# Peptides against a protein of PDB entry 5ZK1: the designs that were tried, part 15

Target 1, 52 residues: chain A of PDB entry 5ZK1
Amino acid sequence: KREVRLMKNREAARECRRKKKEYVKCLENRVAVLENQNKTLIEELKALKDLY
Target 2, 52 residues: chain A of PDB entry 5ZK1 as posed
Amino acid sequence: KREVRLMKNREAARESRRKKKEYVKCLENRVAVLENQNKTLIEELKALKDLY

## One batch from the design tools (peptide; aimed at target 1 V33 Q37 T40)

Design b2_p19_8_s4 (made by RFdiffusion4, then SolubleMPNN; from b2_p19_8, 6 letters changed)
Fold by OpenDDE base, seed 3:
Structure b2_p19_8_s4 (fold): chain B 52 residues (1-52), chain A 19 residues (1-19)
Amino acid sequence: as target 1 above (52 residues)
Amino acid sequence: ELEKLKEELEKLKEELEKL
């Protein structure tokens, strides 16, 4: 039936958007972790430089 | 690495806003 194909396409499009949003959230978390690590390393390097 | 992830994020956010 055409209606069942349209329903499955709407479900697939919802699932695609859901997966994209989850992937974006994963990348946002990864960026935030790497930015925090880089900030900590820069602060540690600055503290080390301020000792000499 | 970090810059490439930011660029990928920006592209994906723009694509999500269009959907």
Scores: peptide ipSAE 0.209, ipTM 0.756, DockQ to the pose 0.042
OpenDDE base, seeds 1, 2, 4, 5: peptide ipSAE 0.207, 0.200, 0.206, 0.193; ipTM 0.755, 0.751, 0.755, 0.748

## One batch from the design tools (peptide; aimed at target 1 L27 R30)

Design b2_p20_1 (made by RFdiffusion4)
Pose (drawn by RFdiffusion4):
Structure b2_p20_1 (pose): chain A 52 residues (1-52), chain P 20 residues (1-20)
Amino acid sequence: as target 2 above (52 residues)
Amino acid sequence: EVEEIEEEIKELKEEIEELE
């Protein structure tokens, strides 16, 4: 029973790593999106201020 | 909203560094 106890752990470590890396990719992606949104909002603010 | 986006970007970068 200990052998399977170790086998399930080995298998779980793979999925854990997959979720880790996927999560990181998700965070980076979110950062890039937020950077684009921020640049667009700032530019629009500059344009509206120049409008006065 | 810009300030909230900048804070969120900072927090996500800090979280990425902690995960690395």

Design b2_p20_1_s1 (made by RFdiffusion4, then SolubleMPNN; from b2_p20_1, 7 letters changed)
Fold by OpenDDE base, seed 1:
Structure b2_p20_1_s1 (fold): chain B 52 residues (1-52), chain A 20 residues (1-20)
Amino acid sequence: as target 1 above (52 residues)
Amino acid sequence: KIKELENEIKELKEEIKKLE
């Protein structure tokens, strides 16, 4: 009974770490997309301001 | 637009930092 509980706990801890890593990777990818969009919009606004 | 993106980036970076 103890060994089965320890095995299930180890599996649950592995799954928790996997889900956490996947969630962080999703957030990091969203940050990278938004930072690139923000950079493009700042560059476009600068180019428009440098014309006046 | 830019301020909204900067705010969303800030919030996402704060959430990543809590998860590290």
Scores: peptide ipSAE 0.323, ipTM 0.831, DockQ to the pose 0.846
OpenDDE base, seeds 2, 3, 4, 5: peptide ipSAE 0.302, 0.312, 0.284, 0.302; ipTM 0.824, 0.827, 0.817, 0.826

Design b2_p20_1_s2 (made by RFdiffusion4, then SolubleMPNN; from b2_p20_1, 6 letters changed)
Fold by OpenDDE base, seed 1:
Structure b2_p20_1_s2 (fold): chain B 52 residues (1-52), chain A 20 residues (1-20)
Amino acid sequence: as target 1 above (52 residues)
Amino acid sequence: KIEELEKEIKELKEEIEKLK
């Protein structure tokens, strides 16, 4: 009984860490996309302002 | 548009920090 509970707890802790890592990676990828879009828009606005 | 992107980036960075 105790060993089976310890095994299930270890599996649940591994799955919790996996899901957390995948969620953080999804957020980091979204940040990278938005930072690149923001950079492009700032560069385009700067180029337009430098013409006037 | 830029301000909305900066806001979303800020909120996502704050959530990443809470998760680390």
Scores: peptide ipSAE 0.358, ipTM 0.846, DockQ to the pose 0.808
OpenDDE base, seeds 2, 3, 4, 5: peptide ipSAE 0.341, 0.349, 0.333, 0.339; ipTM 0.840, 0.842, 0.838, 0.840

Design b2_p20_1_s3 (made by RFdiffusion4, then SolubleMPNN; from b2_p20_1, 7 letters changed)
Fold by OpenDDE base, seed 1:
Structure b2_p20_1_s3 (fold): chain B 52 residues (1-52), chain A 20 residues (1-20)
Amino acid sequence: as target 1 above (52 residues)
Amino acid sequence: EIKKLEQEIKELKEEIEKLK
């Protein structure tokens, strides 16, 4: 009984860490996309302002 | 537009920090 509970706890802890890592990676990818979009928009606005 | 992207980036960075 105890060994089976300890095995299930180790499996649940591995799955929790996996899901957390995948979620953080999704957020980091979204940040990278938005930072690149923001950079492009700032560069376009700067180029437009430097013409006037 | 840019201010909305900056706010979304800020909120996402704060959530990433809470998760580390």
Scores: peptide ipSAE 0.342, ipTM 0.839, DockQ to the pose 0.818
OpenDDE base, seeds 2, 3, 4, 5: peptide ipSAE 0.326, 0.328, 0.315, 0.322; ipTM 0.833, 0.832, 0.829, 0.833

Design b2_p20_1_s4 (made by RFdiffusion4, then SolubleMPNN; from b2_p20_1, 8 letters changed)
Fold by OpenDDE base, seed 3:
Structure b2_p20_1_s4 (fold): chain B 52 residues (1-52), chain A 20 residues (1-20)
Amino acid sequence: as target 1 above (52 residues)
Amino acid sequence: KIEELKNEIKKLKEEIKKLE
C-alpha cells in the first residue's frame, strides 16, 4: 500500500508540473499578443501625432 | 494587466522550479 501511494503522489506531482508549464505557456502567449497590440497602438498614435 | 500576467508567470516558474 505505501509504494502505490508514493507512485500515485509522484504521478500527481508530474501532472501538476505539466499543467503549470502549459498554463505558463498560455500566459506567455497572452503577454506576447498584448505587447504586440500595445506596440501597434503606440505606432498608430505616433503616426497620428506626426500628421499634426 | 500585462505586469500582473508577468508577475503570475514569475511566481509559477519559481513554484515549478521548487517542485523539480
Scores: peptide ipSAE 0.287, ipTM 0.804, DockQ to the pose 0.177
OpenDDE base, seeds 1, 2, 4, 5: peptide ipSAE 0.281, 0.268, 0.279, 0.272; ipTM 0.800, 0.793, 0.801, 0.799

Design b2_p20_2 (made by RFdiffusion4; failed a check: too like the target's own chain)
Pose (drawn by RFdiffusion4):
Structure b2_p20_2 (pose): chain A 52 residues (1-52), chain P 20 residues (1-20)
Amino acid sequence: as target 2 above (52 residues)
Amino acid sequence: EEEELEEELKELEKELDELE
């Protein structure tokens, strides 16, 4: 039973790594999105201030 | 080390949630 006990752990480590890399990629993607949103909002604020 | 890294990632995720 211990062999399977270790087999399931080995399999679980793969998925864990997959979720980890995927999660990091998700965080980077979120960062890029937030950067673009921030640039657009700042530019619009500059335009509205210039409007006065 | 792996646990510390996971905690750090969770903190970063919370910061991003706050920004959104």

Design b2_p20_2_s1 (made by RFdiffusion4, then SolubleMPNN; from b2_p20_2, 8 letters changed)
Fold by OpenDDE base, seed 2:
Structure b2_p20_2_s1 (fold): chain B 52 residues (1-52), chain A 20 residues (1-20)
Amino acid sequence: as target 1 above (52 residues)
Amino acid sequence: KEEEEKKKLEELLKKLDELE
């Protein structure tokens, strides 16, 4: 009984670490996309300003 | 009205220049 509980706890701790790593990677990808979109929109707005 | 719209545009353009 104790060994099975320790095994399940180790598996749960591995799964929690995996999910945290996947969540951080999803946030990093979202930040990179938003930073690139903001940069492109700023460049487009500057190019429109230079036409006036 | 037109001068207030011009001032708002100039303020937005300044904020855009500060984002560099």
Scores: peptide ipSAE 0.038, ipTM 0.494, DockQ to the pose 0.021
OpenDDE base, seeds 1, 3, 4, 5: peptide ipSAE 0.037, 0.036, 0.033, 0.034; ipTM 0.535, 0.475, 0.539, 0.513

Design b2_p20_2_s2 (made by RFdiffusion4, then SolubleMPNN; from b2_p20_2, 9 letters changed)
Fold by OpenDDE base, seed 2:
Structure b2_p20_2_s2 (fold): chain B 52 residues (1-52), chain A 20 residues (1-20)
Amino acid sequence: as target 1 above (52 residues)
Amino acid sequence: KEKEELKKLEELQKKLDELE
């Protein structure tokens, strides 16, 4: 009984670390996309301002 | 549960890849 509980706890801890790594990767990708979009929008706004 | 959470993360990744 004790060994089975320790195995299940180790499996749950591995799965928790996996899910956290995947979630962080999704946030990093989202930040990169938003930073690129923001940069592009700022460059477009500057180009429009230089036409006036 | 675990398979549904994995599918949600895969769907979120696809939506991010569509915004690049």
Scores: peptide ipSAE 0.033, ipTM 0.457, DockQ to the pose 0.146
OpenDDE base, seeds 1, 3, 4, 5: peptide ipSAE 0.032, 0.033, 0.033, 0.033; ipTM 0.467, 0.471, 0.456, 0.468

Design b2_p20_2_s3 (made by RFdiffusion4, then SolubleMPNN; from b2_p20_2, 10 letters changed)
Fold by OpenDDE base, seed 1:
Structure b2_p20_2_s3 (fold): chain B 52 residues (1-52), chain A 20 residues (1-20)
Amino acid sequence: as target 1 above (52 residues)
Amino acid sequence: KEEEEKKKLEKLKEELDKLE
């Protein structure tokens, strides 16, 4: 029936949006961690260079 | 957003690579 196909399409579209949101959140968290680690390492390397 | 954060991370990496 047409109604069952429309229901399955709506469910598939909801699942696609959910997976995309989860993937973006994973990337955002990874970027934030790497930016903070990189900033800390740059600050530590500058502080070490300023001692010589 | 994602592309802007990637570009910021790339700049931080380039700053690190200049300090090594």
Scores: peptide ipSAE 0.032, ipTM 0.417, DockQ to the pose 0.090
OpenDDE base, seeds 2, 3, 4, 5: peptide ipSAE 0.028, 0.032, 0.025, 0.027; ipTM 0.449, 0.454, 0.405, 0.451

Design b2_p20_2_s4 (made by RFdiffusion4, then SolubleMPNN; from b2_p20_2, 11 letters changed)
Fold by OpenDDE base, seed 3:
Formats: C-alpha cells, structure tokens, sequence
Structure b2_p20_2_s4 (fold): chain B 52 residues (1-52), chain A 20 residues (1-20)
C-alpha cells in the first residue's frame, strides 16, 4: 500500500510537470505573437503620423 | 512511446500489488 501510493504520486508529479511545461510553452508563444503584433501596429501608427 | 511507457508503469504497478 505505501509503495503503490509513492509510485502513483511520482506518476502524478510527472504528469503535473508535463502539463505545466505545455501550458507555459503555449503562454510564451501567445506572448511572442502579441508582442510582435503590438510592435507592428505601433510602427504602422508612427508611419501614419509621419505622413500628416 | 508514451503508450509503451504507460504499459511498463502499469506492469510495475501490478507487480507491486502482488508483493503486498
């Protein structure tokens, strides 16, 4: 009973670390896309202001 | 790969249950 509980806890901890790594990677990708979009929009807004 | 790792863990769990 103790060894089975320790094994299940190790499996659950591995799965928790995997899910956390995937979630962080999805957030990092979303941040990089939003930062690039925001940079492009700021550059376009500057170029439009320099025309007037 | 992941399904093979799962099957290996399931075997080790079943072996541990037989020793108790």
Amino acid sequence: as target 1 above (52 residues)
Amino acid sequence: REEEEKKELEKKLEELKKLE
Scores: peptide ipSAE 0.063, ipTM 0.642, DockQ to the pose 0.017
OpenDDE base, seeds 1, 2, 4, 5: peptide ipSAE 0.024, 0.031, 0.029, 0.029; ipTM 0.477, 0.424, 0.409, 0.418

Design b2_p20_3 (made by RFdiffusion4)
Pose (drawn by RFdiffusion4):
Structure b2_p20_3 (pose): chain A 52 residues (1-52), chain P 20 residues (1-20)
Amino acid sequence: as target 2 above (52 residues)
Amino acid sequence: EIEAIEEEIEALKEEIEALK
C-alpha cells in the first residue's frame, strides 16, 4: 500500500506544479490588464482636466 | 479607482515574487 501511497503523491505534485505555473501566468496577466486600464484612466483624466 | 489599481498591481507583483 505504501507504493501507491507514494504514487498518488507523485501524481499530485504534477497537478500542483501545473496549477502553480498557471496561477502565476494569471497574476501576470492581471498585472498587464491593470497597467493598461491605469494608463487609459490617467490619459482620460488628463484630457478632462485640459477640458477646463 | 487609479489608486486601487496601483495598490492591486503592487500586491500582485509582491505575490509573484513570493511564489518565485

Design b2_p20_3_s1 (made by RFdiffusion4, then SolubleMPNN; from b2_p20_3, 6 letters changed)
Fold by OpenDDE base, seed 1:
Structure b2_p20_3_s1 (fold): chain B 52 residues (1-52), chain A 20 residues (1-20)
Amino acid sequence: as target 1 above (52 residues)
Amino acid sequence: EIKKLEEEIKKLKEEIEKLK
């Protein structure tokens, strides 16, 4: 009984860490996309302002 | 538009920090 509970707890802890890592990676990818979009928009606005 | 992207980036960075 105890060993089976300890095995299930180790499996649940591995799955919790996996899901957390995947979620953080999704957020980091979204940040990278938005930072690139923001950079492009700032560069376009700067190029437009440097013409006037 | 840029201010909305900056605020979304800020919120996502704060959430990532709470998760690390």
Scores: peptide ipSAE 0.311, ipTM 0.827, DockQ to the pose 0.821
OpenDDE base, seeds 2, 3, 4, 5: peptide ipSAE 0.301, 0.297, 0.289, 0.290; ipTM 0.823, 0.821, 0.819, 0.821

Design b2_p20_3_s2 (made by RFdiffusion4, then SolubleMPNN; from b2_p20_3, 6 letters changed)
Fold by OpenDDE base, seed 1:
Structure b2_p20_3_s2 (fold): chain B 52 residues (1-52), chain A 20 residues (1-20)
Amino acid sequence: as target 1 above (52 residues)
Amino acid sequence: EIEKLENEIKKLKEEIEKLK
């Protein structure tokens, strides 16, 4: 009984760490996309301001 | 629009940091 509980706990801890890593990677990818969009919009606004 | 993106980026970075 104890060994089966320790095995299930180890599996649950591995799955928790996997899900956390996947969630962080999803957030990091979203940050990278939004930072690139923000950079493009700032560059476009600068180019428009440098014409006037 | 830019300010909304910056605020969203900030919130996402804060959430990533809590998860490290």
Scores: peptide ipSAE 0.342, ipTM 0.839, DockQ to the pose 0.819
OpenDDE base, seeds 2, 3, 4, 5: peptide ipSAE 0.331, 0.336, 0.319, 0.323; ipTM 0.835, 0.836, 0.832, 0.834

Design b2_p20_3_s3 (made by RFdiffusion4, then SolubleMPNN; from b2_p20_3, 6 letters changed)
Fold by OpenDDE base, seed 1:
Structure b2_p20_3_s3 (fold): chain B 52 residues (1-52), chain A 20 residues (1-20)
Amino acid sequence: as target 1 above (52 residues)
Amino acid sequence: EIEKLEKEIKELKEEIEKLK
């Protein structure tokens, strides 16, 4: 009984860490996309302002 | 538009920091 509970707890802890890592990676990828979009928009606005 | 992107980036960075 105890060994089976300890095995299930280790499996649940591995799955919790996996899901957390995947969620953080999804957020980091979204940040990278938005930072690149923001950079492009700032560069375009700067180029437009430097013409006037 | 830029201010909305900066706000979303800030909120996502704050959530990443809470998760580390």
Scores: peptide ipSAE 0.338, ipTM 0.837, DockQ to the pose 0.813
OpenDDE base, seeds 2, 3, 4, 5: peptide ipSAE 0.322, 0.325, 0.314, 0.319; ipTM 0.832, 0.832, 0.829, 0.832

Design b2_p20_3_s4 (made by RFdiffusion4, then SolubleMPNN; from b2_p20_3, 7 letters changed)
Fold by OpenDDE base, seed 1:
Structure b2_p20_3_s4 (fold): chain B 52 residues (1-52), chain A 20 residues (1-20)
Amino acid sequence: as target 1 above (52 residues)
Amino acid sequence: KIKELEEEIEKLKKEIEELK
């Protein structure tokens, strides 16, 4: 009984860490996309302002 | 649009920091 509970707890802890790592990676990818979009928009606005 | 992107980036960065 105890060993099975300890095995299930270790499996649940591994799955929790996996899900957390995948979620953080999704957020980091979203940040990278938005930072690149923001950079492009700032560069386009700068190029437009430097013409006037 | 730029301000809205900056606000979304800042929210996501805070959530990442709380998760580390």
Scores: peptide ipSAE 0.325, ipTM 0.833, DockQ to the pose 0.829
OpenDDE base, seeds 2, 3, 4, 5: peptide ipSAE 0.314, 0.320, 0.300, 0.310; ipTM 0.829, 0.831, 0.824, 0.830

Design b2_p20_4 (made by RFdiffusion4)
Pose (drawn by RFdiffusion4):
Structure b2_p20_4 (pose): chain A 52 residues (1-52), chain P 20 residues (1-20)
Amino acid sequence: as target 2 above (52 residues)
Amino acid sequence: EEEELEEVEEELDEVEEELE
């Protein structure tokens, strides 16, 4: 039973790594999206201030 | 490492709320 006990753990480590890399990619993507949103909002604020 | 990543996610949620 210990062999399977270790086999399930080995399999679980793969999925864990997959979720880890995927999660990091998700975070980076979120950063890029938030950078673009921030630049657009700032530019619009500059335009509205220049409107006065 | 996992805790650091969770903290980064929370910070990003706060930044998203500020931008909205």

Design b2_p20_4_s1 (made by RFdiffusion4, then SolubleMPNN; from b2_p20_4, 9 letters changed)
Fold by OpenDDE base, seed 3:
Structure b2_p20_4_s1 (fold): chain B 52 residues (1-52), chain A 20 residues (1-20)
Amino acid sequence: as target 1 above (52 residues)
Amino acid sequence: EEEELKKLLEELEKKEKELK
């Protein structure tokens, strides 16, 4: 019984680390997209201000 | 995308409760 609980705990800990890595990767991708969108919007706003 | 992030967080919280 103890060995099976330790095996399940090790498996759950591996899966938790995997999901944390996936979550960080999703945040990094979202930040990169938002930074690119914000850069584009700032460039468009500058181009519009330079026309007036 | 946002729903997948919410699902990942909910699954992490469930596993953290199972570890306590």
Scores: peptide ipSAE 0.028, ipTM 0.475, DockQ to the pose 0.065
OpenDDE base, seeds 1, 2, 4, 5: peptide ipSAE 0.023, 0.023, 0.023, 0.024; ipTM 0.449, 0.454, 0.446, 0.455

Design b2_p20_4_s2 (made by RFdiffusion4, then SolubleMPNN; from b2_p20_4, 8 letters changed)
Fold by OpenDDE base, seed 1:
Structure b2_p20_4_s2 (fold): chain B 52 residues (1-52), chain A 20 residues (1-20)
Amino acid sequence: as target 1 above (52 residues)
Amino acid sequence: EEKELEKLLEELKKKEEELK
């Protein structure tokens, strides 16, 4: 009984770390997209303001 | 390890909210 509980706990901890790493990668990609969109919009707004 | 990953997740969530 104890060894099976320790095995299941190690498996659950590995799966938790896997899911957290996948979620970090998703957020890193989302932040990079939003930073690029924000930069482009600021550059477009600056170019528009420099015309008037 | 898990605490560093939780800190990074919290920092990324803050950055995502600042960019919306």
Scores: peptide ipSAE 0.307, ipTM 0.819, DockQ to the pose 0.374
OpenDDE base, seeds 2, 3, 4, 5: peptide ipSAE 0.285, 0.305, 0.294, 0.289; ipTM 0.815, 0.819, 0.816, 0.817

Design b2_p20_4_s3 (made by RFdiffusion4, then SolubleMPNN; from b2_p20_4, 10 letters changed)
Fold by OpenDDE base, seed 5:
Structure b2_p20_4_s3 (fold): chain B 52 residues (1-52), chain A 20 residues (1-20)
Amino acid sequence: as target 1 above (52 residues)
Amino acid sequence: EEAELEKLLKELEEQEKKLK
């Protein structure tokens, strides 16, 4: 009984770490896309401000 | 118009600072 509980706990801990890593990677990718979009929009708006 | 463009630029620069 104890060994089966310890095995299931180790499996659950591995899965929790995997899901956390995937979630962090998804957030990092979303941040990088939003930062690049924001930078492009700032550069375009600066170019428009220099024209008028 | 220029003052609205300058506000929008400041808001975007502040958003960029919150993402870093």
Scores: peptide ipSAE 0.030, ipTM 0.484, DockQ to the pose 0.040
OpenDDE base, seeds 1, 2, 3, 4: peptide ipSAE 0.025, 0.024, 0.034, 0.026; ipTM 0.488, 0.480, 0.479, 0.483; seed 3 fails the geometry check

Design b2_p20_4_s4 (made by RFdiffusion4, then SolubleMPNN; from b2_p20_4, 9 letters changed)
Fold by OpenDDE base, seed 2:
Structure b2_p20_4_s4 (fold): chain B 52 residues (1-52), chain A 20 residues (1-20)
Amino acid sequence: as target 1 above (52 residues)
Amino acid sequence: EEKELEELLKKLEEQEKKLE
């Protein structure tokens, strides 16, 4: 009984670390996309401002 | 906790697909 509980806890801890890594990777990808879009929009706004 | 993280991940993936 004790060994089975320790195995299940090790599996749950591995799964928790996996899900946390996937969540961080998703946030990093979203930040990179938003930073690129923000940069493009700032460049477009500068180009538009230089026309007036 | 684990289900809430899965739901947050799913919502983020749905938002990423709207930003591409």
Scores: peptide ipSAE 0.028, ipTM 0.437, DockQ to the pose 0.220
OpenDDE base, seeds 1, 3, 4, 5: peptide ipSAE 0.021, 0.022, 0.021, 0.024; ipTM 0.487, 0.488, 0.505, 0.494

Design b2_p20_5 (made by RFdiffusion4)
Pose (drawn by RFdiffusion4):
Structure b2_p20_5 (pose): chain A 52 residues (1-52), chain P 20 residues (1-20)
Amino acid sequence: as target 2 above (52 residues)
Amino acid sequence: ENEELEEELEELEEEDEELE
C-alpha cells in the first residue's frame, strides 16, 4: 500500500507543477493587460485635459 | 478577477501542504 501511497504523490506533483506554471503565466498575462489598460487610460486623460 | 487568483493560489498552497 505504501508503493501506491508514493505513486499518487508522484502523480500529484506533476499536476501541481502544471498548475503552478499555468498560474504564473496567468499572472504575467494579467500584468500585460493591466499595463496596456493603464497606458490607454493615461493617454485618454491627457487628451481630455488638453481638450480644455 | 483578483479574488479568483487568490482562490487559485489558496488551492495551490493546499495541494503543496498535502504533498509535504

Design b2_p20_5_s1 (made by RFdiffusion4, then SolubleMPNN; from b2_p20_5, 9 letters changed)
Fold by OpenDDE base, seed 3:
Structure b2_p20_5_s1 (fold): chain B 52 residues (1-52), chain A 20 residues (1-20)
Amino acid sequence: as target 1 above (52 residues)
Amino acid sequence: EEKELKEKLKELEREEKELK
């Protein structure tokens, strides 16, 4: 009984760490895309202001 | 994240009751 519970807990902890790593990677990718989009929009807004 | 940890804790608590 105890060894089976410890095995299941180790498996659960591995899966939780895997999913957390995937979630963080997804957030990092979304942040990088949004930061690049914001940078481009700010540069475009500066270029438009420099024309007037 | 916290919801999934909480669900997994509840699953382990159920499995512990079934194995007792």
Scores: peptide ipSAE 0.084, ipTM 0.645, DockQ to the pose 0.093
OpenDDE base, seeds 1, 2, 4, 5: peptide ipSAE 0.082, 0.078, 0.043, 0.084; ipTM 0.634, 0.615, 0.509, 0.643

Design b2_p20_5_s2 (made by RFdiffusion4, then SolubleMPNN; from b2_p20_5, 9 letters changed)
Fold by OpenDDE base, seed 4:
Structure b2_p20_5_s2 (fold): chain B 52 residues (1-52), chain A 20 residues (1-20)
Amino acid sequence: as target 1 above (52 residues)
Amino acid sequence: EIKELEEKKKELEKEEEKLK
């Protein structure tokens, strides 16, 4: 039936939008962790350089 | 933490490729 095909297409489009939102959130979390680690490593390197 | 995020990224990229 046409209605069942339209329902399945709407469900697939909702799932695609959900997965894209999860992908962006995963990238944002990865960037935040890498930025924090990079900041910590730069601060540690600076503290070591200020001792010598 | 980073490894788990990379694995999750790789899973999501494979799912996006199947949706194209």
Scores: peptide ipSAE 0.036, ipTM 0.407, DockQ to the pose 0.332
OpenDDE base, seeds 1, 2, 3, 5: peptide ipSAE 0.025, 0.017, 0.018, 0.028; ipTM 0.417, 0.395, 0.395, 0.417

Design b2_p20_5_s3 (made by RFdiffusion4, then SolubleMPNN; from b2_p20_5, 9 letters changed)
Fold by OpenDDE base, seed 1:
Structure b2_p20_5_s3 (fold): chain B 52 residues (1-52), chain A 20 residues (1-20)
Amino acid sequence: as target 1 above (52 residues)
Amino acid sequence: LLEELERKKKELEEEEEKLK
């Protein structure tokens, strides 16, 4: 039936949007970790440079 | 973390293929 195909398409589109949101959240967490690591390394390099 | 990103990317691609 056409209605069952439209229901399955709506379910697949909801799942795709859910997966995309989970992917973005994982990227955001990775960016936050890398930005914090980079900040710490820059501060350590600056502290070492300010000793000379 | 990178392996989790790669898994999530693959899962997204598989769901986009189901919509086509």
Scores: peptide ipSAE 0.069, ipTM 0.649, DockQ to the pose 0.651
OpenDDE base, seeds 2, 3, 4, 5: peptide ipSAE 0.066, 0.063, 0.064, 0.059; ipTM 0.644, 0.637, 0.641, 0.628

Design b2_p20_5_s4 (made by RFdiffusion4, then SolubleMPNN; from b2_p20_5, 9 letters changed)
Fold by OpenDDE base, seed 1:
Structure b2_p20_5_s4 (fold): chain B 52 residues (1-52), chain A 20 residues (1-20)
Amino acid sequence: as target 1 above (52 residues)
Amino acid sequence: LEKELEEKKKELEEEEEKLK
């Protein structure tokens, strides 16, 4: 009985760590996309100002 | 995430009570 509980607790702790890593990776990817879009929009706005 | 940890902790406590 105790061994099965320890196994289930270890599995739950592994799944929690996996889901936390996936959530952080999703946020990091969203930040990188938004930073790249923002950089491109700033460069486009600068190029438009340099034409005027 | 914290909710799912608390749910898993509760499920383990309920399984422990059923096994006594």
Scores: peptide ipSAE 0.062, ipTM 0.650, DockQ to the pose 0.077
OpenDDE base, seeds 2, 3, 4, 5: peptide ipSAE 0.019, 0.061, 0.019, 0.020; ipTM 0.420, 0.654, 0.414, 0.425

Design b2_p20_6 (made by RFdiffusion4)
Pose (drawn by RFdiffusion4):
Structure b2_p20_6 (pose): chain A 52 residues (1-52), chain P 20 residues (1-20)
Amino acid sequence: as target 2 above (52 residues)
Amino acid sequence: DEEVEKKKEEYEEALEELEE
């Protein structure tokens, strides 16, 4: 039973790594999105201030 | 933000399965 006990753990480590990398890619993607949103909002604020 | 939270929960679940 111990052999399978170790086998399930080995299999679980793979999925864990997959979720880890996927999560990191998700975080980076979110950063890039937030950077673009921030640049757009700042530019619009500059344009509205220049409007006065 | 909802997607980041979902991916975080999925990763925590995968870690719990690994710790078992």

Design b2_p20_6_s1 (made by RFdiffusion4, then SolubleMPNN; from b2_p20_6 with K6R E9K E16K E17K; failed a check: too like the target's own chain)
Amino acid sequence: DEEVERKKKEYEEALKKLEE

Design b2_p20_6_s2 (made by RFdiffusion4, then SolubleMPNN; from b2_p20_6, 6 letters changed; failed a check: too like the target's own chain)
Amino acid sequence: DKEVEEKKKEYEKALEKLKE

Design b2_p20_6_s3 (made by RFdiffusion4, then SolubleMPNN; from b2_p20_6, 8 letters changed)
Fold by OpenDDE base, seed 1:
Formats: C-alpha cells, structure tokens, sequence
Structure b2_p20_6_s3 (fold): chain B 52 residues (1-52), chain A 20 residues (1-20)
C-alpha cells in the first residue's frame, strides 16, 4: 500500500536526521575537548617561558 | 560516519521506492 511506503520513508528520514544530529554532537564534543587540551598546553608552555 | 551514511542510503532507497 502507498501509505505503508510513505510511513517507512518518514521513519527513514527521521532516523537519518537523528543520526546526523548525534554525529554533529560527537564532533562538537571532540572539538571542545581538543580546544581545552590545546589551551592548557599553551598556558603550561607560557608558564614555563615566564620562569626562564 | 558509517551509520549516518547507511541511514542516508536507506532514506535515498525509500525515496526511490516512492517514485516507482
């Protein structure tokens, strides 16, 4: 039936959007962690330079 | 990525079946 095909398409489209949102969130979290690590390393390097 | 690409493919296949 056409209605069952339309329902399956709506489900596939919802799942595709959900997985895309999860992937973006994973990237955002990875960027935030790397930015924080980089900031800490820069601050540590600065503190070492200020001692010499 | 692989799961997103798989679900994108499932979406594209579902669209093809609606155009038939």
Amino acid sequence: as target 1 above (52 residues)
Amino acid sequence: LAEVEEKKKEYEEAEKRLAE
Scores: peptide ipSAE 0.173, ipTM 0.694, DockQ to the pose 0.153
OpenDDE base, seeds 2, 3, 4, 5: peptide ipSAE 0.165, 0.163, 0.164, 0.172; ipTM 0.688, 0.697, 0.683, 0.695

